# Designs tried in a protein design run: peptides against a protein of PDB entry 8BZL. Part 277

Target 1, 228 residues: chain A of PDB entry 8BZL
Amino acid sequence: SYDRAITVFSPDGHLFQVEYAQEAVKKGSTAVGVRGRDIVVLGVEKKSVAKLQDERTVRKICALDDNVCMAFAGLTADARIVINRARVECQSHRLTVEDPVTVEYITRYIASLKQRYTQSNGRRPFGISALIVGFDFDGTPRLYQTDPSGTYHAWKANAIGRGAKSVREFLEKNYTDEAIETDDLTIKLVIKALLEVVQSGGKNIELAVMRRDQSLKILNPEEIEKYV
Target 2, 242 residues: chain B of PDB entry 8BZL
Amino acid sequence: SRRYDSRTTIFSPEGRLYQVEYAMEAIGHAGTCLGILANDGVLLAAERRNIHKLLDEVFFSEKIYKLNEDMACSVAGITSDANVLTNELRLIAQRYLLQYQEPIPCEQLVTALCDIKQAYTQFGGKRPFGVSLLYIGWDKHYGFQLYQSDPSGNYGGWKATCIGNNSAAAVSMLKQDYKEGEMTLKSALALAIKVLNKTMDVSKLSAEKVEIATLTRENGKTVIRVLKQKEVEQLIKKHEEE

## One batch from the design tools (peptide; made by RFdiffusion4, then SolubleMPNN)

Design b1_p25_7_s3 (from b1_p25_7, 9 letters changed)
Fold by OpenDDE base, seed 5:
Structure b1_p25_7_s3 (fold): chain B 228 residues (1-228), chain C 242 residues (1-242), chain A 25 residues (1-25)
Amino acid sequence: as target 1 above (228 residues)
Amino acid sequence: as target 2 above (242 residues)
Amino acid sequence: SEKEELLKYPPAGGVAAETPPPPPP
């Protein structure tokens, strides 16, 4: 009897479990994504790693494939399931189509997965939003955002998680063609955006950069401090 | 609020999974388990609560389980749930060995079980596992490792950590006394006894109430050893003399 | 919000699934 439809419409047409999953996302650490001209940058708020915790095991930015990476806000265990499914799809696409996925394709796959978990009996929504960045085969940089409902959109810049409102307001004011003219300026924009919500400088920021035809690079704390 | 507490797989209005939180709370009442990573090995120390004289002495380990030749775990929580999870860990490790002809990397084994735990928080008709685990292991990629996992399917690597009863106090003590880069297995054993002596709800620590396992490397092989009662007695005695 | 539109990249021709409007702030 407990295998009932978990996500149902209210009389006024709301999907409460989806809305409540969005509240779980708002409790997550802040993530920001910015698309530059020839670069995509993800930044995430590092919660102070507990003393004696291995920082290696606390990653919020994950590669999906050589040309695509993802940051998320919300439930870490839910995110791991989505990441694993997306990685399998990226590999399957390479085998069947003989080309890497487009950033839109893999975003749509993730979005469809999330949507199915809002409609299937005996399943709850994923408690995550994601920023998905990368390069299409033609070298075009892309940024997508998806939420627990399975909706997705393309963005120039966006933020998710606890500080997302403040970070978005900053990006709305400061995202210009001049602000993204160089890779370094794009990185600086992401750092400045995160500093709106992150207390104490570069030590509490994780940054990942992907350039055209290059692998994902995670910046070390010393590299981040050069931009602060 | 109470309507969301009764169902295992739904969010509260504030985005909480109450059944997962309640499973974590239940683990807080279990016997203490701690893990410490050293430069030359890793250890688990666990509280033995069931000292029945009629238990066949053949059970050298009540709370510490060998998973394969390179990994062991300790459990805090519901024993029946722990038995299911430890069996799954062994099966996953064995299937990997058969498929790839090499032992499963430590983090991959932990992750595989954590995905199972997560599924029990997301699929209808399931409850979370009322179990947290500490994992110790060695692999060629990262050497000696210590992991912790909880009912949510979250995990992390640690230099030292504790689960079960008085875990917060134990972690506080570990944070104070753990010396990064200078921790030998010998010093880790002494630290384990020190922490257990303060965190166990017993007036005097006895070797009968403590189970300790060490994982070391000897001649290019992993050695998992449960300490004999006499060895634990010597560690306790040494702590009482300091 | 008008401000969210400034950060949107023009949709490539994919069927944008209608995002339920963000819950009001």
Scores: peptide ipSAE 0.007, ipTM 0.574, DockQ to the pose 0.023
Fold by OpenDDE base, seed 1:
Structure b1_p25_7_s3 (fold): chain B 228 residues (1-228), chain C 242 residues (1-242), chain A 25 residues (1-25)
Amino acid sequence: as target 1 above (228 residues)
Amino acid sequence: as target 2 above (242 residues)
Amino acid sequence: SEKEELLKYPPAGGVAAETPPPPPP
């Protein structure tokens, strides 16, 4: 059976293990990314932090470098491996090229890593999709998505995880130049998009913003409530 | 379902890793381990199942392992797998100390082991470790800490948690009785006894069936202490009087 | 520097694996 082989095509040209890894992503908490004019915003569905869990250890948004951050959907342990390798690459790039990575560069690196795990004997695909956002050195905001196959594309806005379909449908209808005219409007758009699938308002949303020439800022619940 | 359960590197059509799930199931049959974070310390409490009269009374902990001067762990699951992982934790901690001349941060040690666990779920020819761990520690970054990790390589920080047999019931009780910001180590010890008394399938809780370790700070040093049987007896007695 | 790096780039905390529901029989 072709579905048991990690590196074998089915007769119809499918890589079933990649498709099944994509199903693992669909079970993940929803993440949303939006590119504004001078801002990039990531939002993630907070699963109700189990009572007694440290919220610090439940974060789904992480910095890869000063100019790049990532949200993911799917297997958290798999994501950690990808994040660690991406961070090492970002630092290596700074040392060797003397400039920060472009968002596209680090996305391509992550995508290539994922792709190799689809072809390598004795390795399964990564069970994660990622939204990678940041600023290039020229100040251009970027948003990329990558999936378990190692494919990646640039987006204006996108979503991954269990609620991704509904969120994408919302973004397709509501993403306009007017809707991203200001930083606040862009943030509001992300929150509204997440509220399509997240119950109980702003308390169940993790939101991170990166502005031009600024570091990643995770908004506190009170800051999020101002936009609700 | 049975088609995908035999290989560690195979996703099911539903995106499940059955070998990881089965490893977690195996842990559910292991003896109960509790961890509780307090303001002035952190503790592990574990069910001792192997009561052998011939065990040398000296410092034998069946389930609680010192990792370094600042960290300890408790294990639930396959003993042989636990021994390998606890040894690896010690090696990682020692290598870090040698390299940086500082103790490894608690979360970094947990993460390093979790990356190993994850690898055993992704690389062919290996099965997942049938072990969950609770970690207690202190570092200069976050102070007292409690972590839990599972066979998947996932981990999280906790104020209180449980692994092994009846863990769900134990966690429910911890959620009910844990008072955030007000937990002293003394109160945490009492809570641990209370939870173990209800979750262990024993008619009467005895000190011989319970291991407890505390991690505190004294004079700017971490102190990891396994409670003596008499101390555990006193805690049990106090609980029975309340 | 390591403290700053750990604080700056906290490891992605694992979601406590919700005990997967027992596999259907």
Scores: peptide ipSAE 0.009, ipTM 0.574, DockQ to the pose 0.515
Fold by OpenDDE base, seed 4:
Structure b1_p25_7_s3 (fold): chain B 228 residues (1-228), chain C 242 residues (1-242), chain A 25 residues (1-25)
Amino acid sequence: as target 1 above (228 residues)
Amino acid sequence: as target 2 above (242 residues)
Amino acid sequence: SEKEELLKYPPAGGVAAETPPPPPP
């Protein structure tokens, strides 16, 4: 019975709809985020674009603002709602505070949004986890993760989605100060991490790079292959 | 399984939204709709199932809806749901036009509706819409466009795609015969007839059972035209002769 | 162009593509 209730605790204290939303995330394409010294990198597993699908409509990394981008795992439609609200908040913040959001601020906003959907009757949780990366106005690179529960944490590196366990295990072994010493090494680390779960090399990877004081850059397949 | 089937907006233990999946399944039983993007236009072709002899033939299109001057859609699924969604599309497009004094970009209209669809999958007391849509349009940003959306609120752009009955087979045929960069509207029309002839559960394709609309650009204006029955007959005849 | 591209909505990850169809009843 408790499995059916959107926002009801089980006798053992479980929020099953939140846990089940986390299972939806685990079915999502793998995403990885790494914070370097002066760079943040997001990588996502590209499912082979269906023949005749327009590739431009198949993006898993999106900008929230000029200084913040997000990758997600789970329900794409749910992600779109979160992204849109986050974008509106980023713009609103610029208008009201006259500064861009901090990565923590927008993460907390997203987390609070998710949390409300876990506590409100007649709403299911968002079936997404997100990796949110960017730079604070002081030039500090940040990486945050959010889950369907509305929890969030700061990370040096993390992964979400179906291959997240293997990617995290790789990152735990290979994320060192030396491995992120340069931008190129940081990018290489992300690619190597994704290659643990992605077959057929760089063609199946979407990679986004944000450097300090630079806009988000999506690497083309040829640029990715240089790091492989 | 039955425990998660009864509630509209809950995850299964496996993280599935069964009501959304069931809505998609219901669409699989609807009449076939095809969309094909060409270099010089885009088309929709839809199976007409309700051929009632007593229906005054004045119904120009049962399944293809003009949304604005630059966009049209076809629907597969529950007709009542389709009517609601197509009306909402028109309203969104008009509101945008009033607000910005320019036509809504095609993808933006699609996403606006997809956000509504998504909401019906997330908020309690509502069921998912039992409708998939194909959208054709033109805008100054991307030119001719074809989109598909489903009950989940997901969408994608396509060169060619199919929804409804036998959609998988239709998509397979489109993948084989669609020539990227070389597709003319004329060849797209021929391809549409070819695919419909093979995917419709009819012994012989007839013009009365097919609706076709084309979207082209003439003199810097979008022209949306529903093909006359005679034009469709000619396309069918040409296909039968090849 | 890159900015416009990055501001695009995430693509269709259809529920059907991520979740296998329920087993037949």
Scores: peptide ipSAE 0.008, ipTM 0.652, DockQ to the pose 0.307

Design b1_p25_7_s3 (from b1_p25_7, 9 letters changed)
Fold by OpenDDE base, seed 3:
Structure b1_p25_7_s3 (fold): chain B 228 residues (1-228), chain C 242 residues (1-242), chain A 25 residues (1-25)
Amino acid sequence: as target 1 above (228 residues)
Amino acid sequence: as target 2 above (242 residues)
Amino acid sequence: SEKEELLKYPPAGGVAAETPPPPPP
């Protein structure tokens, strides 16, 4: 029926709508996440903002709560829906449990939401992958990735979007305990990783940093250039 | 291939939403709508296509809709879809006002509608809305604002932008002539006329074919005004003299 | 096409980190 979005198994066991949603993610701007010792860093490819566009409305990194932030690759409108649901859940958790969510908890919530959209009649999968970073109440930095299928895993470092393969290959070679020994080195690692796929240096990078017991900080272009 | 373009809410093998793309293509054939942000106000200028002599003159605005006291929008695309979306915008704004006893922030109203648009791209039994919107508004958080949204549920803030017919050419002209930080509402109006004169497929720009609204602040209140035909005529005449 | 890229990944329409969460519906 043309009137229903249905994710069904193919004869060979594939969920084509999920795979096609993953293809939408691969066309997205690149996002990178790195977990340091006492820092989590998200970097995203900043496409040249059109002249006369307000940069305030051009963001790919968002806070979910004071202790959790997310970057995404894929359909921006789909991402907004997921972000809004996640924010509501973070607030609900604070009200009901009297503690902020763990990074795993909110990742699982997002993953469960995505999974339901792969199984529910009349819904298509979300065309997004997300990197979710933050700190648990014990001060442990966390990085999770989730995809359109609703799978999620914990990572030390990962990348999503169009440049993800090249960035992951870079991270696999360069992510060492020495490379994340300091906050500054961790930030440099993310920038270097993004520069594998981003042209024209730090001007085309958006970078967010969350340190232990600190709020999310979006770095300005001048701050980014100091690490290049 | 035809299976993916005929279904309203599924991905193609390449990760494309063809029904959304086709909705956006339909908007390219709609009348031109411009938005320009100035230091002292924001404006919408829209092409009037339905000039029928039998239309009762009671409709002051065909393409520009007041949403609340602080916001207006213009539409490019399917008129019936536009009516549904503009009514929804008004409803959202009123519900917010009732709940919070203050006007809805401009971006929040835009995002609320964009979430509805997105839902029509994700939920079965629905097609995308064949409508793009320009929003003008004022709020206490960001002052004067201009937004654009499309059938996908994406949106962005702009200093100047265009939707509908010849939008790419209009945006190119706006990029050339828009002076950041120096744009007055008066200069914005002149720019709007200049752009419309070049982008509308008309031999001569006439006031009957152009609808313009301005949003300003007077004595701490938002004023949304649709320009009278005579005022538009004066703007056109001034442009012809320059 | 630029149009195809705009449909999938417009430069605009992200949720800024500094943007307060919309009030719960």
Scores: peptide ipSAE 0.008, ipTM 0.578, DockQ to the pose 0.105; fails the geometry check

Design b1_p25_7_s4 (from b1_p25_7, 7 letters changed)
Fold by OpenDDE base, seed 1:
Structure b1_p25_7_s4 (fold): chain B 228 residues (1-228), chain C 242 residues (1-242), chain A 25 residues (1-25)
Amino acid sequence: as target 1 above (228 residues)
Amino acid sequence: as target 2 above (242 residues)
Amino acid sequence: SEKEELLKYPPAGGFAADVPPAPPP
C-alpha cells in the first residue's frame, strides 16, 4: 500500500502522504490573507479559547521578522518547527546579506523545507499550510501561500483551513481594486471574508495588519468591532 | 483504520496521526494531575497511585519533578518516558543557564521539549512519547505560569488545567469554580482538593494518595515546596468540613 | 532586543492541538 510509505509515488503518480497532510490542513482553523495597496492583513478564526487557557498562548499569527508575518492552518506543533527555522533564516539573512529577507525569499525557504520533508526517508510531510505576508524592502506588499508539498504561489488574497473554500469564494467575488482602495476597506474585506465561516462576532477573529514601514499590529477586539 | 496505527510518521487519509492519538489515550489512563495558577503562586496536585508499603525509599514525589530553581512539572503517562523527558528538561534548563548565565524562561523550556516531542511524531523509527506534562514556573517575563504539553508537541498556557484520568471532568469543574483575578494560592489549594476529591475514583480522599507542590516567590526567590502529608491532611479535612 | 526575543521565544502561541481527542472507539 503506497499510502503507508512516506516518500513514494503511487502508480498513478500521487504522493498520498502529502495529500493526507493536506487533509490535516483542512481540519485546521481558517486563516485568511489579503494584500491591499499599502497594507497586508491576516485574519484567523479564533477557536473558542478554553475559558482557562491563556490567550497569549493561542496565537495563530506570528512574526517571522519585522517585515514578514505568517498565519497557518493544520498541525500546530509542526508550525512551530517551521516558524522557528524561518526566524533563524530571517536573522541569518540580515547578518549575511545586510538586508531583510524578501517575502518571496522566506516563502521559498519555508517551501524548500517542506519539500525536503516530503522526500527525505523517515520523515513525514509537515501538516501545515501557511499564509506569509509582508513588505519587501522596496515597500511592495506581498502575500504567499505554501502547502505541505512545498509548493508556493503569490496571491492577491487567499484562505487556508476548514473554511477556506467558502472564504475563497467570497474573496473571488469581492476582491476588487475598490475593495482594497484604503487600509480600512482592506481590513473590512478580511473581516467580512472570515465572517462567512465564523459565527458572528469580532470576538471570534484574530486580526493582524502590517502597513508599509510599520511593524505587525494585532488588532484588539474593540478595533475589530469597528469594522463589523 | 488499523493500517496507519503502527507507524508514527504516517498520516491517515483523514489527516490523523494515530500513534499520537493512541499516546493521548494511554495518558487518559494515568493518574490525574492538576495545575492551578494563582495571583501569588502556582500549584501542581497529582494522584499518587503506587502506594507500595514495600517501597524502601519514600521518594519525596512520585509524579512531581523539580526541573530547576524556578520550574517544576507533573507527568501523566508512561513512567519511563516521563523519566526521559524530565531529565531532558533538566538538561535543557542547565545548558541554557550555562550559556546565558540566567535561568531559562518557562515557555522556552516547555517549547524546547515540545520540539523534541514533535520530532518523535515526524521522524521515522520513533514513537511518540506517551506523556503529557503540566509545568509550573516563574520567570521575570510573565511571572507565575502554568503550561500543558501533550505527545504531539503541542502546548498551551493555562490558568487551570488537568491531565490524566477524568481530566475532562476535572477541567469542567475548574471552569466552574476558577475565579479569574481572584485566585489566591490558598483558594487554589482548596480548589485542587475539591476537584481531586470528585475526580479520583476513591471513596475517601487521603493525603497518602495526593501529592501537592506549590511554587511561590519569597524575598525575590522562587520557592518550590512539596506539601507535607500533614498539610495535605489539613486541606482535606477543611474540605470535608465545608 | 525585540529580535533576540523573537529568536529566543517562539511566539507565545500555544499550539493547542487542533487534534480533536480521538473519538471514543
Scores: peptide ipSAE 0.009, ipTM 0.581, DockQ to the pose 0.481
Fold by OpenDDE base, seed 5:
Structure b1_p25_7_s4 (fold): chain B 228 residues (1-228), chain C 242 residues (1-242), chain A 25 residues (1-25)
Amino acid sequence: as target 1 above (228 residues)
Amino acid sequence: as target 2 above (242 residues)
Amino acid sequence: SEKEELLKYPPAGGFAADVPPAPPP
């Protein structure tokens, strides 16, 4: 069976291991990204942390550099490898080019890494999709998505994981220039989008905001409740 | 479904890694290990299964390993795999100390090993490690810490947790009895005995079948101590009197 | 889908061909 070979096409042109990695992503917690005018917002479904688990160790939104952050859906351990590689590349770029990476550049790097794991013998695909947001050096806000195949695209808004379909349908209806006119409206849009799939209000949402020339800010539950 | 379980590094049609799941299932048959975080320390308590009177080496600890001056771990699963991983932890910690002239932060050591575990789930020709670990430690960044890691390379921080045999039942008991903010090391030790007494497949808990280590801070130094059999006997006796 | 285009910017590209949708189970 072609599905047992890590890097083999089916007769119909399918890469089954990549498709199955996409199924792993669909089982992941929902993540949403929205690009505003001067803001980028990431939101993730915060599954109820088990009693006695330290919430500090359950992060689904990670900084790659001062100007770039990433949310993911799928295998957490796989994501950690990708994040570490991306962080090293961001630092290397600063040392060699003397400028921070563009959001497109680091997305392309991650996408190329993923693609190589679909084509190299003895490696399985990464079981993750990612939303990568940040600011280019010129101050332009960017949002990109990557999948297990190594495909990437730029978006105004997108979602990944279990609830991605419902969240995308909401964003398609509600993403307008008026809905992103202010930072607060953009944050509200992300929260409303996540509430389509998250049961119980702001307590089950993790939200991160990056504004132009500002560091990544993770909102506390009380700050999130102000938008609900 | 069974067609995909024979390969270590492939996804099932459902996006599952069966070899990782089977490694986790194998750990469920290992001896119980508990970890409890207190305000003034952290402890590991482990079931000792190999009570061979003919073992020349009085292993002070069968399942609890000192990693460095500030960290220890307990293991549940395949002993040979555990030996490889505990040795790797010691090497990582030592290399960091030599490079930076300071002890490795607890979470960084855990993460470094978890990246190795993950690699054994992604690269062909390798199987997952059949081992879960509990880590206890102290560092200047977060103070006393308790972590758990599994064969997938996932980890998390905990106030209290359990791995190995009857771990689900143990975790349920810990959730009921663990008092947030009020846990002293003394109370944690009592809780560990209570949980082990209920979760170990023994009619009566004995000190010979239990290993306990505590990690505390004394005079600005970390102290890792394995409890003597007499101390464990006293803890068991106190529990029987309650 | 036509709806996905509303949220999409001009494609940045891809290193792998789009994986055809899995046939419905």
Scores: peptide ipSAE 0.025, ipTM 0.661, DockQ to the pose 0.026; fails the geometry check
Fold by OpenDDE base, seed 4:
Structure b1_p25_7_s4 (fold): chain B 228 residues (1-228), chain C 242 residues (1-242), chain A 25 residues (1-25)
Amino acid sequence: as target 1 above (228 residues)
Amino acid sequence: as target 2 above (242 residues)
Amino acid sequence: SEKEELLKYPPAGGFAADVPPAPPP
């Protein structure tokens, strides 16, 4: 009964709708985030886009602002709502505070939004986890993860979605200060991590790179193949 | 009855708020948090469960939050709910400071949050917060203070208490070993380690798994300090030698 | 119990009704 209800506590203290939303995330395409010294990198598994689908419509990595981007795993429709609200908040912050959001600020905003959907009756949780990367105005690279519960944490590196376990195990072994010493090494680390779960090399990877004081760059397949 | 289990803010035929009780059950599975009041300070000790190599070493403790210059809290329960509540505590404290040009008294901050918690148990369309908090603080009215609050919006002041996993056993140990009037911060730290060592389901207590914060007064100012890992290691070592 | 009272700091505020613990399942 609790599994079909609005998000309420079970007798054992479980929020089943939140747990089931986390299961929806685990079915999502894999996304990876890595923080380097002066770079943040997001990588996502490209699902084979149906031959008739416009590839432009299936973006797994989205800019929230000039200094912040997000990858997600789970329900694409839910992600769109979160992204749109986050973009509005980033713009509102620029207008009201006259500075870009910090990566933590926008992460907390997204987390609070998710949390409210877990606490309000008549609403279901968002079926998404997100990796949020960017630079604070002081040039500090940041990586955050959010889940359907509205929990968030800062990470050096992390993964979400169906291959997240294997990718995290790889990152736990291979993430060192030496492995992120350069931008190229950091990019290579993300690609290698994704290749643990993605078949057919760079063609099935979407990679986005944000360097200090630079805009988000989505790498083309040829640029990705140079690292593999 | 199952009908009342799924409805927020409705009394059962027995007069119980099952959603509040179930929220408390969720807290019972959370990491252990201890608070101990001493004559010369107050401390929080919390179990750190999220030790991950890829986690960014945030200077902020996982379970202990600075609220203002005179108060800190620890949380047991749903992390997302805890983040909302700790943010609200900071906002309440800041609004009070701006309005009255003095720090909010410890109990007033606790009460303000408890009113919010209570509202989430009374107003339809909301669930209770799955979070208990321990608050440590100093104010000019009561000096060093320790409070506990639960999902119902209930709170109480304590000399020593525990929330989260094995809290009942911890409270029983605190009742046995707490010496009223003789508790120094040093002895409180030793007691915290002793209780955590017995209540944490670990074969060996390590400094990596424990967060400790102390609140003291130095030169008429409140000092909130998170103990360094080496300091916690020394406390654990001392406990193992006794 | 006397021991429970010992660990209670005199509440400055009123009697918060103890929510009775959930009965064991």
Scores: peptide ipSAE 0.014, ipTM 0.655, DockQ to the pose 0.080

Design b1_p25_7_s4 (from b1_p25_7, 7 letters changed)
Fold by OpenDDE base, seed 3:
Parts: sequence; C-alpha cells; structure tokens
Structure b1_p25_7_s4 (fold): chain B 228 residues (1-228), chain C 242 residues (1-242), chain A 25 residues (1-25)
Amino acid sequence: as target 1 above (228 residues)
Amino acid sequence: as target 2 above (242 residues)
Amino acid sequence: SEKEELLKYPPAGGFAADVPPAPPP
C-alpha cells in the first residue's frame, strides 16, 4: 500500500518510488563519463535511429553552460525539465555572482531539485541519473554523477543506464593514469568502454568532448571511427 | 500491475509509468493521423471518424489545427484533452510572437507543450494527457519540419510518421515506400493516400473520411492549406488507378 | 512492443543548441 502514495517510507524504511525511479534509469540507454587530465569526455549509446527519424532531435548530451555538460539515463522528458532548470540556474549564477558555476555547484543544485521531488506529496521522483562534467574556473576537470534520490558524488569515471554494470567493470580495470595520459587516449577509453555494450561500433555512439577553455564538441561519426 | 493504476502517475516496481502507458493505449483507439516531410513541403493526413449527418458545423478540419502562420498540428486521442493542448500551443506561439516579434521556432513550440505534458506525468493530482500530436511547420532555422509528441512529454523529428489506430502498420508502410531525399509533396500526398487506404478500417477510402493539410513556402511565406474534398477525391482516384 | 520502445526511449528532443534560451518565466 505504501508504494501508492507519492514517495513515502515503507515500514522497513524504503522509499519505493525512489527505488523504482532507479529501475527506470536502468532501462535507459547507457552513458559513460571519464575525467582525463585536461579533458572530460561523455559518451552515450545511440539508439539505432528509427528509419525516418531525424537524428538531430535525439540528443542525450547537452550543454548546461559553456563550462558544463550533462549526459543522462532514464526518462528523456524528465531530463529535459532538469536540464532547463539547470540552465536557468547557470545563467542566474553568472548574473548574480558574476562567475560561472562550478561543476559541483550545479550538480548540487540538480541533486537538491531531485531530492525535493522525493519529499513532496505532490510529485514523483525524476526518473533520471545524470553524468555532469566540466571545468571549474581554475581549469580543474570534474565529473559528477547524480541519481533519482538526489545523491551525488565525484568520480574519475562512471557509467549509468542499462549497460552501466559492464561499462563500470571495464572502467575499473582499464582506468589508469596511463590510459588518460593524453586527450586521445581518454577519448579512446570512453569509446572502448561503450563498445562493451554497444553493437556496430562508432555508428551507435555519441561522443562529446570538453577541453580546458574550450566549448563542448560533439564528435561526428568519422571522428569517432578514428579511435575505434 | 493493477496496484499502480492509482490516481497519481507513479513508478511501478519495474520503473514504468503505467498511467502514461494507458494514455498511449487510449491513443491507439483514435483515428489515424500521419505526417510526411517532403523536399518542397510537409503534410498531415488524418482520419475523420465523427461524420455524423446531424452535426451542424461540418468543421473543415476536425483533427487538423492551424497553430500559427508557420505551423499546424494533428491530434490523436481524447478530444477534450486535444482541445486544451491545441489552445495552449496557440497561446504559446502568440506569446512568443509578441515577445520576440518573430514566429516561434517549430521545435521550441513543440518543446514548450512537451514540458507541460511531462508535468502532468510528474505532479500529483494530475493525469497524463491522452493525446499524441503531429506537428508540421516551417522556420528559418531548419526549414520544413515534422514532429511527433506523446503523453509522456517526449517528442522527435521525423521524415514520416503515424499516430493513432494501426500506427505501427502505417509506419511500416512509410518505411518501405518513403524515398529519402527524393520525396516531393506530390509523391508524399500519394503515399499518404496509399497508407491511409490500408490502415483505415474501411472497405473503401472516401474523401469524406480523410482530412489533408499541406504546408508549403510561396514567395517567402508559409502557406497552410486544407485540401478540398474534391482534391482528396482526385488523390484517391489516382491511387485506385495504380 | 513499439510502445515499450517509445517509453524506453522517448525521442530525445533535439535541444537545438542554436535555440535562444527560453525567456525567464
């Protein structure tokens, strides 16, 4: 009966709606994030774009600000709401504080937003996890992950979505200082990690790269194939 | 799981939003609507189901709505929900025009409504809208465009797509016959008739049961035109001769 | 089912990068 109420504790202390939102995330397309030395890389599983679908309208990696980008797994409509609010916050911060957000700040904002949706009697949790990457004003690359509960942590590398377990296992074995020694090696690591769960090589991968003092770059399929 | 059929859209143990799925089921019983993007235009074709002889106002378009000078939509699902959403689309488009002194970009209008739809899947005391929409439009950014949105607040751009009754079969036919990069509005109209003839639960396709709108560019202006019944009859006749 | 695919993978709305930010509410 407790699972019928908008996010209440079970007798055993479970927030079932949050746990179920995490199950929604596990059904999402795989996303991976890796922090390099002077680069952050996001990779996502491209669904085979349905024949006759416009690929332009299927983006899983988005900029939140000039220095921050996000990939997500789970409900795309929920993600759009989070992205829009995060973008507004990034702009508000620039206007009020006169500096861009830190990656931690915007992650905490998103996490707090998610947490509030777990506590309100009038709302369900967001069915998304996010990988948030970028650079702080000091040029430090950052990677954060947040889940439907509103928890967040900093990572060197992480994965979310349906293939996340296999991708994480790969990253745990292959993420070394040597593997991220160069930007190209870092990109290659992300591609290799995604290839653990993605069929048909570079055609089914979306890859975004952010380097220090550079804008988000989405790699084209030809650029991705160079790393395969 | 019937236990999650509650008044509020909540996650099932499997991470499903059953109220959204049920809203999509309701759309499956609605009349067929299809959209086709061509090089020189975009079209909507919709099944008319409510042909009642006692209806005083034969609305020229029961299922196709002009949103602004550059966009139109078709609806599949609950009529009352559709009316609310189409009015909201018009309001959003007008507000944008007033604020920016230019027409709203097609994708922005679609996204704005999709955010409303999403909210009705997330907030307590709300149910999902039992409506899917096809949008056709033109803007200076992307030219001719076709979008589909569903009760979840998801949307996507398409070259061709279908919603409502027998939509899966229609999409299969569109995938087979759509010629990417070579589609003219004329060929798109013929394809629309072909698909509707096979997907509508009618023994014979008649012009009375079909609404078609085209969106084209003429002299730097968008032209949205609902085809006359005679024009639809001619398209049907041509298809029967092939 | 096509429904399950639609639910699993909503067509990601193309956040067109070039769309001007929505006016503040």
Scores: peptide ipSAE 0.006, ipTM 0.646, DockQ to the pose 0.111; fails the geometry check

